# Designs tried in a protein design run: peptides against a protein of PDB entry 1IK9. Part 212

Target 1, 211 residues: chain A of PDB entry 1IK9
Amino acid sequence: MERKISRIHLVSEPSITHFLQVSWEKTLESGFVITLTDGHSAWTGTVSESEISQEADDMAMEKGKYVGELRKALLSGAGPADVYTFNFSKESCYFFFEKNLKDVSFRLGSFNLEKVENPAEVIRELICYCLDTIAENQAKNEHLQKENERLLRDWNDVQGRFEKCVSAKEALETDLYKRFILVLNEKKTKIRSLHNKLLNAAQEREKDIKQ
Target 2, 207 residues: chain A of PDB entry 1IK9 as posed
Amino acid sequence: MERKISRIHLVSEPSITHFLQVSWEKTLESGFVITLTDGHSAWTGTVSESEISQEADDMAMEKGKYVGELRKALLSADVYTFNFSKESAYFFFEKNLKDVSFRLGSFNLEKVENPAEVIRELIAYALDTIAENQAKNEHLQKENERLLRDWNDVQGRFEKAVSAKEALETDLYKRFILVLNEKKTKIRSLHNKLLNAAQEREKDIKQ
Target 3, 195 residues: chain B of PDB entry 1IK9 as posed
Amino acid sequence: MERKISRIHLVSEPSITHFLQVSWEKTLESGFVITLTDGHSAWTGTVSESEISQEADDMAMEKGKYVGELRKALLSVYTFNFSKESAYFFFEKNLKDVSFRLGSFNLEKVENPAEVIRELIAYALDTIAENQAKNEHLQKENERLLRDWNDVQGRFEKAVSAKEALETDLYKRFILVLNEKKTKIRSLHNKLLNA

## One batch from the design tools (peptide; made by RFdiffusion4, then SolubleMPNN)

Design b2_p25_3_s1 (from b2_p25_3, 11 letters changed)
Fold by OpenDDE base, seed 2:
Structure b2_p25_3_s1 (fold): chain B 211 residues (1-211), chain C 211 residues (1-211), chain A 25 residues (1-25)
Amino acid sequence: as target 1 above (211 residues)
Amino acid sequence: as target 1 above (211 residues)
Amino acid sequence: SEKKLEKKELTEEEKLKELEEEMKK
């Protein structure tokens, strides 16, 4: 089961932070359980897939779009943009919420909730879920941090090897050319020496012909 | 202010998870506020630095060691090792905890708590802190994940460049040697040709002298 | 990898010396 807890402010009690818990299996579309608490009392309701479908039809909205709006309203909490207004009557146990657009507000959904007999159990379980989520996220953070440190070390090691390889390539090229030029120059000197010997031999022969 | 919330089981109410909140400034040694809740009622007490020092002295324990044990008891929660036993009397508001070693149990500390008049506010604030901690840890996780993905890409890029550099070094060496051998063979051929011309000139001169 | 690079560099320098000796011949 998936769960999301969010803070909401009720229009009727703007000074008291409420917590809206939504729990569902796989998809919010398949239905969900909604729990509202003020830290003293709790109220719970179950919303079926059929009710979600009916509300989408009543709104003349495509179901996927409607579920997308429900997800934003119920799972994101009241973001700082006040796009969603939450209302709850403790007397009627009627919960409804509106989407506020610049020029238009409309009711997005409504639920009948039931007062929980033992709110302390619901609150304890909610706190337990929060603490478990914190522990899981901390363990993930520690793992990711260790992995980041490993990846950074591995990157530095390869970078250092790469730089050494570049320098070694340039050094090799330079050394090879220097050594080659030396040997080539020796061969050129030997060619010149042999050519001079040939010229001298030709000059001596020309002298021998001239007596 | 630093805060830690942990689950504890009270010896008096082993079926009801309690939450132990400890809050402190910089160090637990400087004193702390302890809050206990069952999700319906809450109890709070303040422990001063002087009380911590006195309890360390009464235990004949070095203060740093004692504070280290307090930190393990109060901030770690009841770990699965049951090393710490928590006791609370709702009547006396007396909270005490024991360290259980294999052969010895001893009282590690005790606090007088006061019942909170509005437990709902304490519970709401505790849940808010949990939700804020979840959001902060999620943001850290998302950041670390993106950084891991970046570091992995950067590592792959450098690794690929390094492998190309190694291959290019080997190819360069091989190509330079081939080119050098070709040029040197040409020079060797020219030296041989000039040597043969010198030998022929010497043979012709020896013929001319015999003629 | 570094040991492979160093070993290759040593082998490259040895080949250079061998080539120089063959060219003196």
Scores: peptide ipSAE 0.023, ipTM 0.818, DockQ to the pose 0.053; fails the geometry check
Fold by OpenDDE base, seed 3:
Structure b2_p25_3_s1 (fold): chain B 211 residues (1-211), chain C 211 residues (1-211), chain A 25 residues (1-25)
Amino acid sequence: as target 1 above (211 residues)
Amino acid sequence: as target 1 above (211 residues)
Amino acid sequence: SEKKLEKKELTEEEKLKELEEEMKK
């Protein structure tokens, strides 16, 4: 079961933050449980997949698009642009919400809620869920932080080895060329010396032939 | 101002989860505000730095050690070993807590709380703080996750460059040696050829002299 | 890796010396 708690403002009580809890199995389309609280009273209702389908049909909206709007309205809370307006009658226990666009406002959905007899239990359970979620997220944060620190160390180690490898390659190339040039120059000098000896021997022979 | 909310169980009401909120400025030693709620009623008290000092003195405990125990009791909730026991009288508004060790149980602190006239506001604010904390922790988690993914990419890039550098160093060494040997062998062959020409010229001269 | 690099550098220097000695004969 998945769960989301959001803050909403009711048109009837704009000064009092209300909390809207939605719980569902796998997808919001399969139905959900909605719970509203003001921190003193709580109201709960169950919305079935058939009711969601019927409301989509009554609105002449494609079901997937309708569920997408439900998800934005009920799981995101009051978005940054007050696109969704929430209404609740404590007397009738009737909850409804509207989508407000520049040129068009329309009812997006409506639910009959039931007043919870023991609101303190619902509120305690809601706070427990929030505290558990905080603890889980903190544990994930600590894990990710430790992994970041490990990856940074591993990166620095490989970077340092890479820089050493580059420097060692350049040093090797320079050393090998220096040694090669030295040995080549020695052999070139020996070749030149032997050529001069051959030229001298030929000149001496030509002198001996001319007595 | 720092804030921590924990779940506690009262000895008087072990079946009902209570929430203990502690708020403080910089350090718990400077004093704190304590709020207790059962999701219906709320009770608040302020504990001063002087009261903390007095309780430490009355217990004959070093202040830093005492504050360390307060931090464990009030900010951690019921630790895994039920080392801290919480008591509250709704009639007297007297809150006290004990540290239970195998051989010694002792009162660690006591506070007079006041019943909040508007508990719904305190509960709403507490839930708001939990929801804000969840949102902040989620944003931190998403940031850390993106940073982990970046660091992993950067590590893979450097690792791949390092492996290429190692292979290129080995290839360079092998190529330079092969080229060196080839050129050296050519020069050795030329030296040998010139030596043989000198020997032949000397032998011909010795024949011409005998002739 | 560093110990392999150092060992390779030592073996390279030894091979260069051997090649220089083979070039003196």
Scores: peptide ipSAE 0.020, ipTM 0.817, DockQ to the pose 0.037; fails the geometry check
Fold by OpenDDE base, seed 1:
Structure b2_p25_3_s1 (fold): chain B 211 residues (1-211), chain C 211 residues (1-211), chain A 25 residues (1-25)
Amino acid sequence: as target 1 above (211 residues)
Amino acid sequence: as target 1 above (211 residues)
Amino acid sequence: SEKKLEKKELTEEEKLKELEEEMKK
């Protein structure tokens, strides 16, 4: 079971925040339970999948699109206050809501609710759910924070190893070049020395031939 | 202003979840407002810093330790149900709570509350706060989730660059060694050739002298 | 990994030393 509690303002009582709880199984399309409260009284109604289908048909709207609009109206919480207008008669227990756009205003849905005999129980359960949700979200937040701190440490460790590896590469390359240049210079000096010895030997031979 | 809402069970009404709201400025030591509700009625009291100091003194407890115990009793929510016992008389509006340990049971604090004339307003405000807290926690969780996803990407990117740098180091070093060995071998061959020429020249001289 | 890098650097330094000795012969 999923549920969402939203604050709404009724056209009849715009100064009194009402709370709209919607409870459903898997998808809102399968039907839902709606609960309205003002913190003193509560009203509940059950909306079936057939009623949702009928409302969609009456509106000449595709069912999935209609359910999408229901989700925005009933689950979004305090969206832009002026887009959805909620109406409720405490006398008739008739709840309806309208979508107000710049160029179009239309009734989106309507439900008959029943007054709950024990509103305090409904309100307590609603507050319990809010507190449970807060606790769950806090636990999730703490988990994400610890994971964030772990990932940051892991990033710093790899970054530091990467920088050390780059520096070690450059240092090693430079050292190798220096060592090889030294060895090459020794061999070059030996070649020069041997060439000079050959030239001297040739000059001595030329002197020995010239007696 | 900070606040915490907790569910509690009263000894007088153990079947009815009550909600204990505590509101304070910076520290609980400076005083707090306590609100109790059962979802129908509400009771509020203000506890001053002087009352907290007096309760600590009456208990012969160090003030900071006492405030620490108040925080556990009043802010921890549903801790182990059996550690803190809450009592409230609706007639006297007297609220008191006890700490129950294996070897010691003692009254931790007591407050006179006043019945709120409009409990629905208090309940609505409490629900509004819960909904706001849920929304804030959700936004924080979404932020932390996105940050964790960022840090994971950044880690993978640095790790991949590090691995490439290591491989490039090994490849470069191997290539440098191969190139240097080729050059050194050329020089070694030239040295050997020059030595052989010197030996031959010396042998020719020795033949010419023996001739 | 650092110990493997350090050990590889030592093995490379040993190879360089062997090459220097082979070049002195």
Scores: peptide ipSAE 0.012, ipTM 0.813, DockQ to the pose 0.038
Fold by OpenDDE base, seed 4:
Structure b2_p25_3_s1 (fold): chain B 211 residues (1-211), chain C 211 residues (1-211), chain A 25 residues (1-25)
Amino acid sequence: as target 1 above (211 residues)
Amino acid sequence: as target 1 above (211 residues)
Amino acid sequence: SEKKLEKKELTEEEKLKELEEEMKK
């Protein structure tokens, strides 16, 4: 089961923060349990897949689009302020919400809730879920931080090896060229010396032919 | 101000999860506000630095050690089960806690609490803090995840450059040696040819002299 | 880095050709 708790303001009680909990299985489309609390009283309702389908039909909206709007209204948490308006009557236990667009406001959905007999249990369970979620998120943060530190060390290691490889390549090239130039110059000097000896031998032979 | 909310079990009400909120400025040693709730009622007390010092003295414990024990008792959250036992009387509003060791149990501290007139406000604020903490931790998780993905990309980039540099170094060395061997062999061949020409010229001159 | 490596390799190939030409003299 998935769960989302959101802070909401009711039009009837704008000074009192309310909490909207929605619980569902895999997808909101399959139905959900909605719980509203003011920290003293709680109200709960179950919304079936059939009710979601009927509300979509009554709105003349495609089911997937309607469920997308429900998800934005009920699960977004800190959505853009004022896009969704929540209304609840404690007397009738009637909950309804509106979508406010620039030019058109319309009712998106309505639910009959029931007052919870033991609101303290619901509130305690809600706080427990929040604390468990905090602990899970903290453990994930600590894990991600350790992975981040590992990846940074690994990056620094390979970066240092890369810089050494670049420097070693440049040094190798420079050293090889210097060594080869020396050997080549030695061979050139030997070739020049041998050419001079051949020229001298030819000149001496031409002198010996001329008596 | 720093805050920690912990789930606790009271000896008097072991079936009902209670929540212990502790709020302090920088260090618990400077004093703290303690709030206890069962999700319906709330009790609050302020513990001063002087009271902490007095409790440490009454226990014949060094202040830093005592504050360390307070931190473990009141801030540890899911500490090892059963190390700290919490007691509260709703009638007297007397809160006390014990440390249970293998061979010795002792009272670690005691506080007089006051029943909150509007527990719903305290509970709503507590839930708000939990939701805000969840949102902050989620934002941190998303940031750390993005940083890890960045570091992994950066590591793969430098690793690929390093592998290319290694291959390029080996290729350069091999190519340079091959080219230089060819040039050196050409020069060696020229030297051999010139030596043979010198030997032939000397042999012809020796024939011309014998003739 | 690749463009610097390629440019260096080209300058190295040019230096090798210059060295070969100087060696034919």
Scores: peptide ipSAE 0.013, ipTM 0.813, DockQ to the pose 0.038

Design b2_p25_3_s2 (from b2_p25_3, 11 letters changed)
Fold by OpenDDE base, seed 1:
Structure b2_p25_3_s2 (fold): chain B 211 residues (1-211), chain C 211 residues (1-211), chain A 25 residues (1-25)
Amino acid sequence: as target 1 above (211 residues)
Amino acid sequence: as target 1 above (211 residues)
Amino acid sequence: EEKKLEEEEKSEEELLEELKKEMAK
C-alpha cells in the first residue's frame, strides 16, 4: 500500500492547515482511500476505480490524464500556490477540489467523506507513518552518504593511480630514449673507430707500395 | 531551534501510542520544551537548565552524563524496547521516566506538564514539522543520489582512462624496444662488416710480408 | 677480435634483457 500525506488549505478555513492523506494499491487509478484531518477531527472516504472513471467521463477527460491531474492535486502536496483549491463542508462531509488556471477554473473531483468516530487513532497512525517515513529516509540518507564517501575514496585512489601511471609512462619513455641514445652512440663510436682503422691501414698500404 | 519527535508508550496506556516532542536551542543541557500528545490531547512543559542541573545533582550524576541519558531517553525514539519506561498522569500532569537495567531501575527524570487548551494547533504543527522533515530528507536523498551517480560516472571515466594509459604504456614500450632493436641490429651489421674488412686487410698484409 | 665482438654482442643482448627485467620490476 502506498501513502501520501499533504497539507492543504480549505477555502472555508484558510487559517487552519488540514492534512490530506491518500492511500492506494499500486496505482491511484485502481481507487484510493482519502483521509482529511485538522488535528482534532478526521474524515475518511473510499474512492473506487468506478468513481474515478465516472469523474473522468463527466469531465470528458481521458482517464489517464484525469488520474494524472488527481496525482498533482492530491499527492503533490502544496503544488504551486493557488493552482488547486480544496473545499470541504463539515456539515455535508462533501469534499471537492478545483483546478485554477489563468483562464479556466473547473472542478477536478469530489468525494463524500465520513466523519471518523475516533479521530485520535487516525491522527496517531498518521504521525506514526510520518515518523516511520522520517526514520526510513534517514537510514537511506546515511546509506547514500556512506556510499558517497566510498565512491569518493575509490575515485581518489584510481585518480592517484592514473596520475602515477601517466608519470611512469613519460619517465619510462624518456629513460628508454636516453638508454637507446647511449647504446647508439657507443655503436656509432665503434663504427667511426673501425672506419679510421681501415683508412689508416689503406694509407699504410699505399706507403708500402710507394720504394 | 532543534526538535525531535518520538513515539513512546506510557505505562498507564500501553495500547495508545503517545508522541513526545522535545525542542531545544543548540544543546539539550540549556533546557528544552517537552510536548506530549495522544492525537487528541496535548501537554507541554518547559524544562530549564537549572532543573536539569537539579535532577543531575539529585541523582548524584555528572551533568554531561545525565544529559547524555536524557538524550537517549527523550530523543532516541524507541530505543531498545523496555530500557526506558514512561509514565504520565493525566490528572496531575506529572510526567516521569525510568531507566531499566538488568539489576537496577531508577527514575531518570520528571516534569510537570500543562494541558494545552487547543491541542489541535499543537498536533497540526507537529504534523507540519513531520511533513517538512520528510520533504527536506527527500531533497537530501535526491541530492545524494545524483551525487553518487556523478561519482560513479567519474570513477568509470577515470578507470577507463587508467586502463587505456596502462595499455598505451605497454604498447609504447614494446614499440620503442622493437624500433631500438632494428636500429641496433643495423649498427651491429655495420660493425661486423667493418671488422671483416679489417681482418681481410690484415690477412692481405701478412701475405704481402711473407711474400 | 671476433670473440670480443661476440662477447660484446652477448653482453649487449644481456644488457637488453637486464633492461627489460629492471623495467618489469
Scores: peptide ipSAE 0.021, ipTM 0.822, DockQ to the pose 0.139; fails the geometry check
Fold by OpenDDE base, seed 5:
Structure b2_p25_3_s2 (fold): chain B 211 residues (1-211), chain C 211 residues (1-211), chain A 25 residues (1-25)
Amino acid sequence: as target 1 above (211 residues)
Amino acid sequence: as target 1 above (211 residues)
Amino acid sequence: EEKKLEEEEKSEEELLEELKKEMAK
C-alpha cells in the first residue's frame, strides 16, 4: 500500500494546519482512503474506483486526465497554495477541493468523510509512518553517501593512473628517440670510418702504380 | 535548535505508542526541552544544565559520561526496547527512565513535566517537523543520486580515456621499434656493402703484388 | 661518394624529423 501525507489549509479554518493522508494500492485510479486531521480530530473516507470514474464523467473529463489532476491535488503536498483550494465541513463531514486557474475555478472532487472515534490512534499511526519514512530516507542517504565516497575514490584512482599513463607515454617516446639516435650515430660513425678506409686503400693503390 | 523525536513505550501504558521529543541548542549538556505525547495529550518540561549536572552528581557519574547516557536513551530512537525503560505518571506528571543491564537496572534520569493546554498545536507542529524533515531528506537523496550519476559518468569517461592511453602507448612503442629497425637495417646493409668493397680492394692489391 | 653520404645523412635527418612530426600529431 502506498501513502502520502500533505499539509493543507482549509478555507473554513485557514489558521489551523490540517493534514491530508491518502492511501492507495498501486494506483490512485483503483481507489483510495482519505484521512483528514487537525491533530485533535480525524475524519476518514474511502473513495472507490467507481466514484472516481463517476466524478470524471460528471466533469466530462477523460479518466486518466482526471486521475492525473487528483494525483497533483492530493499527492503533491503543498504546491503553491494558490492552485488547489480545500474545503471541509465538520458538520456535514463533506470534503471538496477546487482547482484555481487564472480565469476560472472548478470543483475537482468531493468526498464524504466519517469522524474517527479514536483520532489518537490515527494520529499515532501517522506519526509512526513519518518516523519510519525518516529512518528509511536516512538509511538511503547514508548508503548514497558511502557510494559517492567510493565512486570519488575510484575516480581519483583512475585519474591518477591516466595522468601517469600520459606522462609515461611522453617519457617512452623521448627515451626511444634518444636510444635510436645513439645507435644511429654509432652506425654513421662506422660508415664514415669504412669510407675513410676505402679512400686510403685507393690512395695507396694509386701510389703503388706510380715506381 | 536541534530536535529528535522517538517512539517509546511507557511501563504504565505498554499498548499505546508514545512520542518523546527532545529539543536542544548545540549540545544536550546545555539543557533541553522534553515533550511527551500519545497523539491526544501532551506534556512538556524544560531540563536545565544545572539539573543535568545535579543528576550526574547524584548518580556519582562524570557529567560527560552521564550526558552520553542521556543522549543514548533520549535520542537513539527505539534502540532494542530492552535497554531503556520509560515511566510516566499522568497524575503527577513525573517522567523517569531506567537503564537495564544484565545484572542491574538503575534510574538514569527524572523530569517533572507540565500538561500542555493545547496538545493539538504541539501535535500539528510535530507532524509539520516530520514532513519538513522528510522533504529535506528527499531533496538530499535526489541531490546525492544526481551526484552519484555524475561521478559514475566521470569515472566511465576517465576509464575509457585511460584504456585508450594504454593502447596508444603500446601502439606507439611497436610503431617506433618498426621504424627504427627499418632505418637500422639500411645502415647495416650499407656497412656490409662497404666491408665487401674493402675486402675486394685488398684482394686486388694482393693480386697486383703477386703479379 | 662524400656527396652520397651527405645526401643519405640529410635523408636520415629528414626521416627523423618526419617521424617526430607524425608522432606529435
Scores: peptide ipSAE 0.021, ipTM 0.821, DockQ to the pose 0.135; fails the geometry check
Fold by OpenDDE base, seed 2:
Structure b2_p25_3_s2 (fold): chain B 211 residues (1-211), chain C 211 residues (1-211), chain A 25 residues (1-25)
Amino acid sequence: as target 1 above (211 residues)
Amino acid sequence: as target 1 above (211 residues)
Amino acid sequence: EEKKLEEEEKSEEELLEELKKEMAK
């Protein structure tokens, strides 16, 4: 079961933070359990897939789009943008919420909740879930941090090898050219020496012809 | 202010998870606020640096070691090892805890708590802190994940450049040697040709002398 | 013959410089 807890402000009690817990299996579209608490009392309701479908039809909205709006309203927490207004009557146990846009406000949904007899159990379980989520996220954070440090070391090692390879390539080219020039110059010197010997031999022949 | 919330089990109420909140400034040694809740009632006490020092002296324990044991008891949550036993009397508001070792059990500390008049406010604030901590940890995890993905890309890029550099170095060496061998072989052929011309000139001179 | 040797020596220096330029690209 997936769960999300959000803080919400009720229009009726704007000074008291409420917590909206939504629990579902795989997708919110398949239905969900909603729990509202003020840290003293709790109220719970179950919303079926059929009720979600009916609300989408009543709104003349495509079901996937409607569920997308429900997900934003119920799972995001009231983000700082006050796009969603939450209302709850403790007397009627009627919960409803509205989407407020610049030019259009509309009711997005409503639920009948039931007062929980033992709110302390719901609150304890909610806190346990929060603490478990913190522990899981901390463990994931520590793992990602260690992996980050490993990846950085591995990057530095390869970068250092790459720089050494570049420098070694340039040094190799320079050394090979220097060695080649030395050997080539020795061969040129030998060619010049042999040419001089040929010239001397030709001059000696010309002297021998001239007696 | 630093804070840690832990789940604990009280010896008096082993079926009901309690939450132990500890709040402190910089170090637990400077004193702390302890809050206990069962999700319905809350109890709070303040422990001063002087009380911590007195408890360390009464235990004949070095203060830093004692504070280290307090940190393990009060901030770790009761880890699965049941090393710490927690006791609370709702009547006397007396909270005490013991360290249980294989051969030695001893009282590690005790606090007088006061019942909170509005436990719902304490519980709401505690849940808010948990939700804020979850959000912060999620944001940090998303950041670390993106950084790890970046570091992995950067590593792959450098690794690919390094492999290309290695291959290019080997190819360069091979190509340079081939080109150098060609030029050297041309020079060797020229040297051989000049030597043959010298030998022919010497043979012609020997013929002219015999003539 | 000397001119041919100088031309061949220049041609080889030029070839070495061209080879250096091609390998530096």
Scores: peptide ipSAE 0.020, ipTM 0.821, DockQ to the pose 0.133; fails the geometry check
Fold by OpenDDE base, seed 3:
Structure b2_p25_3_s2 (fold): chain B 211 residues (1-211), chain C 211 residues (1-211), chain A 25 residues (1-25)
Amino acid sequence: as target 1 above (211 residues)
Amino acid sequence: as target 1 above (211 residues)
Amino acid sequence: EEKKLEEEEKSEEELLEELKKEMAK
């Protein structure tokens, strides 16, 4: 079961923050339980999949689009644009909400709620859920923080190894060249020496032929 | 101002989860505001730094240790070990709590609370704080997740560069040695050829002398 | 013969420069 709690303002009581809890299984389309509270009283209603389908049909709206609007209205709270207006009569327990566009306001849905006999239990359970959610999110944050610290260490270690590898490659190349030049120069000197010996031997032979 | 909400159980009402809110500035030692609620009624009291000091002295406990126990009792909730027991009289508005050790139970603190006239406001504000905390923690979680994904990409990039550098170093060494061997072998062949020419010239000269 | 030795020495310098150029890649 999924659950979302949002703060809303009622047109009838704009000075009192209300809380709208929506609970559903898998998708909002399958129906949901709605609970309204002012921190003293609570009201609950169940909305079926058939009611959602009927409301979509009555509005001549495609069901997926309608459910998308329900999700924005009921699960996001009043976003900063006051696009959704909420109304509730405590006398009739009738809850309805509208979407307000520039030139068009239309009713998006309506629910009959029932006053909860024991509102304190609903409020306590709501607070418990909030506290549990805080604890879960804190634990996730602590885990992610520790993982980020690990990844940063691992990155620094590989970066340091990479820099050492680059330097070692350059040093290797330089050392190998120096060694090669030394050995090559020794061989060149020996070749020159042998050529000079051959030239001298040829000159001596030419002298011996000339007596 | 810092704030912590915890769920507690009262000895007088073990079936009803109560919520203990503690609010303080900088440190709990400087004093705090305590609020108790059952989701219907609320009670509030202010505890001064002087009262905390007096309670520590009355207990013959070092103030820092005493404040450490207050922090565990009031900010952690009843940990899994039921080390702290909470008591409240609705009639007297007297709140007290005890630390239970194996062979010793002792009163750790006591507060006179006042019944809040408008408990719904306190409850609404408490729920608002929980919802705000959830939203802040979610935003932090999303940020940490994105940073984690960035760090993982950066690590993979450096790791791949490092592996390429290692392979390039090994390839460089191998290639250099092969090239060096080729050039050195050419020089060795030339030295051998020149030595053979010198030997032949010497043998021809020895023949010419015998002739 | 001296000209051939100088040409062969140049060939060795060229080989060293080629080796340097190929390793600098």
Scores: peptide ipSAE 0.022, ipTM 0.821, DockQ to the pose 0.143; fails the geometry check

